# Ledger of designs, part 10: peptides against a protein of PDB entry 2AUS

Target 1, 323 residues: chain A of PDB entry 2AUS
Amino acid sequence: ADIKREVIVKDDKAETNPKWGFPPDKRPIELHIQYGVINLDKPPGPTSHEVVAWIKRILNLEKAGHGGTLDPKVSGVLPVALERATRVVQALLPAGKEYVALMHLHGDVPEDKIRAVMKEFEGEIIQRPPLRSAVKRRLRTRKVYYIEILEIDGRDVLFRVGVEAGTYIRSLIHHIGLALGVGAHMAELRRTRSGPFKEDETLVTLHDLVDYYHFWKEDGIEEYIRKAIQPMEKAVEHLPKIWIKDSAVAAVAHGANLTVPGIVKLNAGIKKGDLVAIMTLKDELVALGKAMMSTQEMIERSKGIAVDVEKVFMPRDWYPKLW

## One batch from the design tools (peptide; made by RFdiffusion4, then SolubleMPNN)

Design b1_p22_1_s4
Fold by OpenDDE base, seed 4:
Structure b1_p22_1_s4 (fold): chain B 323 residues (1-323), chain A 22 residues (1-22)
Amino acid sequence: as target 1 above (323 residues)
Amino acid sequence: DEAERRARFEALLARAEARRAA
């Protein structure tokens, strides 16, 4: 999520009409909810699916989806995409994750040895998915971006870990325990980050949502529920972006593929096959799609399909048809 | 006990956060 992507400008004269669209900060409250994502603090106990069902009930919603399953006992950051934004969760599934974990050692180990061995698990690790995973049980490499030991209390090791999507912290702790020679298990786990969603002022509880919805519906106070719901654009902050001309927006919103002439600016380092966010010049999410060209090809070519549009989010009427 | 393990986790987390704020 923290990868600053260079922005390459292809058309420096491209302007946007301020009367068209609804920028993330200018949506009426009902529209903001329809295109919203909650940074939920999932409580320990319920499944991620139960929590999504509760949010739908609390907020009187037809549809919602979560940005990656947390086990029942696991608390913390669960992005929940609402209504028309529900499909934006596909951007969060491949995103990096951070956790705080409590590892319990099955024997006494000197602190210096714990620190040394855990540092060796930074980088690439080989994992086998657990039996309960829907993922085929093939050996696979995963990246551990960092391990930060927070506390060592006898046999209990509290640590922060940043990982590639689909890294199993339970399996990591098991392998650390084997490397320490005493064995270990995961005692507790909290997710502290899912892509752009982290523990910050946007993190809300189920209780907060009940109260904030009540304040809006009964007292007419929209401020709290507005702050509790992030715009769907937050859920794509970590993706490579392509910004398009106002004249291209309506076509893409109708499901047309993005062609090279529609591009105003784009992130560096897009590869063919990457998931990309198609944005307006007002940073509104139009669609998600698959890059059919690299950044370099999108710069050098005058024509062709740049993005195969997979999921449209923007309503068809926010921008006029200019074709 | 699951409650005891959770309480210990929260206590360790709070101590770690206090050390980062110092």
Scores: peptide ipSAE 0.281, ipTM 0.860, DockQ to the pose 0.925
Fold by OpenDDE base, seed 1:
Structure b1_p22_1_s4 (fold): chain B 323 residues (1-323), chain A 22 residues (1-22)
Amino acid sequence: as target 1 above (323 residues)
Amino acid sequence: DEAERRARFEALLARAEARRAA
């Protein structure tokens, strides 16, 4: 998520019509909700699906989806995409995750040994998915980006961990316990980050959503519910982006693949097969798609399919058809 | 046991966050 991507400009003369589209900051409240994502603080107890059902009921929504399952007992950052934005959660599935975990050791271990052994688990680890996962129970490698020990209190170790998507913290703790020679289990777990969503001022509870919806519907105050809902563009901040000409927007919004002539600017380091966000020059999300070229190929080539468009988000009428 | 464990987790978190803010 924190990878700063260089922006390469292909067409420095490309302008955008201010009358076309709806920039994220200028959407009417109803439209903002239709293209919204909540950074929910999921309570411990309910399933992620139950929480999504509650949000739908609280906010009177037809559709919503979550940005990666948290177990019932796990609290913290659960992105919930609303209505027309529901499928933006697919951008969050491959995103890195951060957790704070409480590991309980089954024996006494010197603090220096705890610190040394936990540091060895930074990098590549081999895991088997748990039985309850929808993933085939094959051994797989996952990356642990960092481990930060926050506190050691006897047999309790509080630590922050950044991991590749689909890393199982329970399995990590089990392996740490084996390496320490005493065994360990995961006592508690909280997710503190899911890609661009973290514990910050945008994090809201279910109670906050009840109150904020009431303030809007009964008191006519939209400010709170507006702040509680992030634009769907937030959910793609971690993806490589391609910005397109106004003349290309309507075609992509109709499901046409993005061709090289439509590109105004793009991030460096796009590889063939990467998930990319197609953006307007006003930073509106048009679509998600699969890169069919590298950044270099998109710069050097004059023609061809740059992105295979997989999911359109923008309405077809926000930009005129210029073909 | 579950309530005590959760309270202990929250207390450890609060202490860790307070130390980062100091």
Scores: peptide ipSAE 0.206, ipTM 0.832, DockQ to the pose 0.935
Fold by OpenDDE base, seed 2:
Structure b1_p22_1_s4 (fold): chain B 323 residues (1-323), chain A 22 residues (1-22)
Amino acid sequence: as target 1 above (323 residues)
Amino acid sequence: DEAERRARFEALLARAEARRAA
């Protein structure tokens, strides 16, 4: 999520009509909810599915989905996409994660040895998915981006860890314990980041949502519920983006593939096969799709399919049909 | 045991956050 992507401008004269669409910051409250994502602080105890069901009940929603399962005992950052935004969670599945973990050692180990061994687990690790995982139990490589030891208190080690999607912290701690020679287990775990969603002022509890919905429905105060729900565009901040002409928006919103002439600007470093977000010039999410060209090919070519559109989010009527 | 582990985790987190804010 922290990789600043360069923006390459292909058409510097492209303008957007201010009367078309609904920018993320200018949606009426009902429309904001329909295209919303909650940065939920999941409590320990319930499953991620139970929490999503509670949010649907609290906010009177037909549909919602979460950006990646947290085990019942695990707390912290759970993105919950609402209504028409529900499928934006697909963008969050491959996103990096951060956790704070409490590792309990089964024997006494010198602090210097703990620090040295934990540093060796930065980089590529081989993991077997746990039995309860919906993923086939095949050995797979995962990246540990960083390990930051926060506190060592005897046999308790508190640490922050940044990992590739689908890295199992419980398995990591087990392997660290084996490498230390005494064994270890995961005592506690909190997720502090899921792609663009982190512990910040946007993090809300289930209690906050109850109160904020009540303030809106009973008192007519929409400010709190508006602030508690992020626009769906937040859930794609970590993806490479392609910004398109107003004249191309309605076609893509109807499910047409994006062609090269529709591109105004794009991020550097797009590869063929990457998941990309197609955006308006007002930073509205039109669709997710698979890049059929690299960034370089999208610049150099005058024609062809740039993106295979997989999932449309924007309504068909927000922009006029110009074809 | 589970309540004690949670309390210890929260205490260690609060201590680590206090050190980062200092």
Scores: peptide ipSAE 0.212, ipTM 0.838, DockQ to the pose 0.881
Fold by OpenDDE base, seed 3:
Structure b1_p22_1_s4 (fold): chain B 323 residues (1-323), chain A 22 residues (1-22)
Amino acid sequence: as target 1 above (323 residues)
Amino acid sequence: DEAERRARFEALLARAEARRAA
């Protein structure tokens, strides 16, 4: 999520009509909810699916989806995309994750040795997915971006860990325990980050959602529920972006592939096959798609399919058809 | 006890957060 991407401008004369679209900050409350993502503090106990079902009941929603499963016992950051935004959770699947974990050691180990060995687990690690995962149990590499030891209390080690998507903290702790020679297990786990979603002022509980919905429906106070729901554009902040002309928006909103002439500006470092967010000049999410060109090809070429549009989010009527 | 483990985890988290704020 913290990768700064350069923005390359292809068309510096491109303007946007202020009358078209609904920028994230200009959506009426009902429309904001329809294109919303909740940064939920998932309680320990329920499944991620049960929690999504509860949110749907609390907020009277037809559909919702979560930005990556947390086990029943795992608490913390669970992005829940609402209604028309439900499919934006795909953008969160490849995003890095952060956790705070409690590791329990099965023997006594000097603190200096704990610190030294845990430092060696920063970088590339080999993992096998757990039996309970829907993922094929093939050995794979995963990145551990950082390990920060927060506290050591005898055999209990509290640590923060930043990891590549689909890294299993339980398996990491098992391997650390083996390297320490005493064995270890994961006692507790909390997710503190999922891509752009973190523990901050946007983090809300199920109880908060009940109260905030009540304040809106019974008291006419929309402020709380508005703040509790992030725009769907938040869920794509970590993706490479392509910004398009107003004249291209309606075509993409109808499911047409993005062609090179429609591009106004784009992030550097896009590769063929990357998941990209197609944005308006007002930073509205139009669609997610697969890059069919690199950034360089999108700059150099005058024509061709830049993005294979996979998932449209924007309604077809927010921008006029200009074809 | 699962409740006792959670209470220990929350206590350790609170101590770690307090140390970061100091």
Scores: peptide ipSAE 0.232, ipTM 0.847, DockQ to the pose 0.856

Design b1_p22_2_s2
Fold by OpenDDE base, seed 3:
Structure b1_p22_2_s2 (fold): chain B 323 residues (1-323), chain A 22 residues (1-22)
Amino acid sequence: as target 1 above (323 residues)
Amino acid sequence: SMEEERRARFEALLARARAREA
């Protein structure tokens, strides 16, 4: 998620009309909610689906979706996209994750051996999805970006782990236990990060949402509920971006593919087939799409389809139709 | 319950870890 992407400017003279659109910082509270994502601290116990249903009831919403399932017993960072932003969760599925896990060892192991063996699990690992997973049980590689041991208390090992999307921490702990020779199981798990969403000041509970909604509806105080909801643009911070001309925004908002002439600036390192965010010059999310060209092709070419637009978020009326 | 005790222990360990990082 933290890969700084270079920004290549294709049109340095492109301006934006300040009267068009609704930048994330200028949305009225109702519109902010309609294009919002909650960084929810999911409690242990309920399913991710039950928690989404509760949020819809609390906030009187018709639609919401979560940025990647947490098991019932797993707590922590669950991005919940609201209403018109609901489909932005697809940007979070491929995003890296961080967890804090409690591993329980089935035998006594010297601390130095625990530390040495766990460090060997940084990098590429081979996993088989668990039986309960909707994913086909094929062997697959996954990246473990880092393992940080936080505490060792006898047979209990608390550790932080950064992983590629769809890495099973339960399976990792099982393999660590095998490598230690004593066996191990996952006692507890908390997700501390999902792409751009982490444990920070934006993390809110279900109770916070109840209170903040009450303060807004009964007391007329919107500040708390406004802070509890992030703009949908937060959910795409980790994606490669393409910024487009004002004249191209309405066409993309109507579901037209992005053509090369509409591009003002773009991130370096886009490959054909990548998921990309199409942005206005005011950093508003217009759409998600599949790159049909590399960054280099989008720079060098004068015409052609740059992005196959898959999911439009921006309303059709925020920018004028200039075609 | 044994599950509540394990959760409380995890939360306590996590709180201690966070306090060391602060």
Scores: peptide ipSAE 0.333, ipTM 0.889, DockQ to the pose 0.913
Fold by OpenDDE base, seed 1:
Structure b1_p22_2_s2 (fold): chain B 323 residues (1-323), chain A 22 residues (1-22)
Amino acid sequence: as target 1 above (323 residues)
Amino acid sequence: SMEEERRARFEALLARARAREA
């Protein structure tokens, strides 16, 4: 979801007090952890819930949650939100996903035919959720954004696939196999992306977390554990944003809806009903909410509820009450 | 096991793919 969103400025004179809040880059290590998200390389074998339980034990945490279930046998990118950031995972559920899959064909197929047929699966597909899914077994459409064949070795096809949230790669491979006429199954699967989280320098293992926590607690070295944990603001990078005045922050942090006069700048292309991130002018996440207006309505109107605030993240005391 | 061999093959293919993208 690398949609570059234009930023529209409503108030070009709005300033922020540097004494208020805790910008992501200025959080003490304990506060950074409280508002953190780990880009975990989930190993194959354990459930996503077991891995979250291990992270809680390793880092001595009371609460954590994951940004979208990986099946036990599936490895790769599992965002794990920590403590006060735990509920930021709701921003990652609707986010696009990327996988690398190994498809095994049940017969011999010419490479040209494999390439041609797999290209036809880009776009809208019809899927039925598997029995093991918590999702009702209704037929639904899903988008396949792209399919990139990485390697073909006889009956083995390694490919990258970008998909809409809740697309089942196992079902996709089954339908590709039917279209090829020989049948196919998913031999292996790795998730390489979950919204803003990808395979990069921020990807860490459970072993890394054990070592980095030890370096902090026993050796007093916080650098490794600090780098291993991303600020919660990373988990909302793919969402449309609304930046608010310092005078509006405390009200929103107390659970008040965002009104139009509080808006300093906003992304283009917000629609009514969209999930949006409410940010300070220091790029701190205040809250998630539902847009009650479009971007255009938020520009043109002088008053009204812009965002119905659903989840506050910022503590109530980071900004003063100015009402 | 056949599952371990398949896993190792997947990791090898994935490593080769990453090396071509770098």
Scores: peptide ipSAE 0.327, ipTM 0.888, DockQ to the pose 0.865
Fold by OpenDDE base, seed 2:
Structure b1_p22_2_s2 (fold): chain B 323 residues (1-323), chain A 22 residues (1-22)
Amino acid sequence: as target 1 above (323 residues)
Amino acid sequence: SMEEERRARFEALLARARAREA
């Protein structure tokens, strides 16, 4: 998620009309909510679906969706996309995740051995999905990006772990316990990151949302609820981006594929088949789509379909039809 | 309960870890 992507400029003279669109920081509060994502601190106990249902009731919403299930007992970062932004969660499903876990060892192990063995689990691991997973129970590889031991207290090991999407921390801990020779289980788990969403000043509780919605509706104070909801564009920060001309925005908002002439700038390293975010020059999310060309092909070619548009987010009327 | 005790231990360990990172 933290890989800064280089930006390649294709048209350095492209300007944007300030009268068109609604930049993420300039949306009226109602529109901000309609295109919002909450960085929720999910409490332990409820399911992720129950929490989404509560948010819908608290904020009087018709639709919402979460950026990847947390088990009932697991707390922490649960992105919840609201209303017109609900479908942006598809960008978060493949995103890397971070957790803090408490592993309980079933026997005594020297601290040096714990540290050495846990370091060996950085990299590629083989996992079988648990029975409760909707994912087919086939063996699969997953990346463990890093393991950081925070504390060792006898048989209790607190550690931070960065993982590829769909890595099972419970299975990781089981394998660590086997490698240590004593066995282990996952005692507690908290998710500290889901793609661009982390534990920071944007993290809010269900109680915060109740209070902030009340301050807006009863007291006319929108500041708190505005800060508690991130723009939907936050949910695509980790994706490669393509920025388009004002003249191309309305066509893409109508579901037309992005063609090469519409590109102003783009991230380096886009491959054919990648999920990409199509942005305006005001950093508004127009659509998500599948790259039909590499970055290099989008630079070198004068014509052709650059992106197969899969999900439109921008309303059709924010930019004028110029075709 | 043993589950509440484990959670309390986790929160205590996590609080100590956060205090060292600050």
Scores: peptide ipSAE 0.332, ipTM 0.891, DockQ to the pose 0.969
Fold by OpenDDE base, seed 5:
Structure b1_p22_2_s2 (fold): chain B 323 residues (1-323), chain A 22 residues (1-22)
Amino acid sequence: as target 1 above (323 residues)
Amino acid sequence: SMEEERRARFEALLARARAREA
C-alpha cells in the first residue's frame, strides 16, 4: 500500500463532465453504502464469516464479503465490502498485511539473541499452510517485509510484522522459536493493516455500526454511518490505476475491454498480467481487470486491448454511451 | 481465565508500545 506510483499522463487535455458519475465523496448515503467498505475492528471470538453475517444484519444488507480471513481469536483490521462493492475484496486478498503479535517463548533467551534471530526472519521464508486453511498444504515462500520488536518482557515478545499475503504468523513464530532453540507459540495476534486499511480514524467496531445505523434510521443523522463506511475506491488504492476518458467509461461499465485510446493517464510499473483498477477522471472505480500490456506498451501503442475487464463495479448508467 | 489474562497482558503491552510510538 505504501508504494507511491508515478502517474504518467497520456492526454493532458482530457476533461471530465462534472454531471456524470458519482465521485466517492458525492454519493448519497444509500449509494455510499451500496458501494462501501467498512474498516472493521474484528473482535476476538467470532469467525470472519460470522462478523460479515452480523454486519449484514446490522446494516440490513443482502450481500457482503471480507478482505481476508482472520482466525476467530485474532482481532483487528477486517475490511468488509458491502453490496455492490462486495467483489472488491479480490483486490484486498493479495495485499500485504501487518500484524502485532505476542510470541511466548518456552525458555529463557538473552534479549540480544532474540533481537538477532528475529532480524534474520526478515526477507524470504519457507512456510507450509496449516491444516485448517483452504490453501493447498505445499511448501511455499513468503516475504516478511519487516519485523519490529516493540517490547521484550521475559519470555514474552511483542512485535510488529509486515508480511506478504498468506504468510502465517503462527508458523513464523514457531520457526523463530525453533531458531531460538527453546520453542515458541503465538499467544496473541492482532491485524493492524490489510493493504490500504489500517488502524486509523476509519476503524470501527460492530458496536459502533449498531449505534451509527440507529442514529441514521431513528434520528435521521447520517454523518456517523457515512464516516464508518469507506468508498469502495479505498479498497483499490494499493493497485496500479488506469484513468480513462469519459467516452470510454460507459463501454467499460458494460463489460467491454479497455482499449489504449481510452487511456488518459496511468501508473508507472504496470506489467502484463497485473491486477489493475480502471478509474474515471473523478477517481471512481469502473472496473478491475488484468493488464494485457505494460505501462510502456500502453504509452507507445495507439491501439489494442490494454485491460481485460474482469469485474465491473460502476453502474451502466452513470456515464452516457458516447460511442 | 488464562485467556483473559493473556488478552489483558497483550493489550497492556500493545498500549505501552503505542504510547512509545506516539
Scores: peptide ipSAE 0.258, ipTM 0.863, DockQ to the pose 0.930

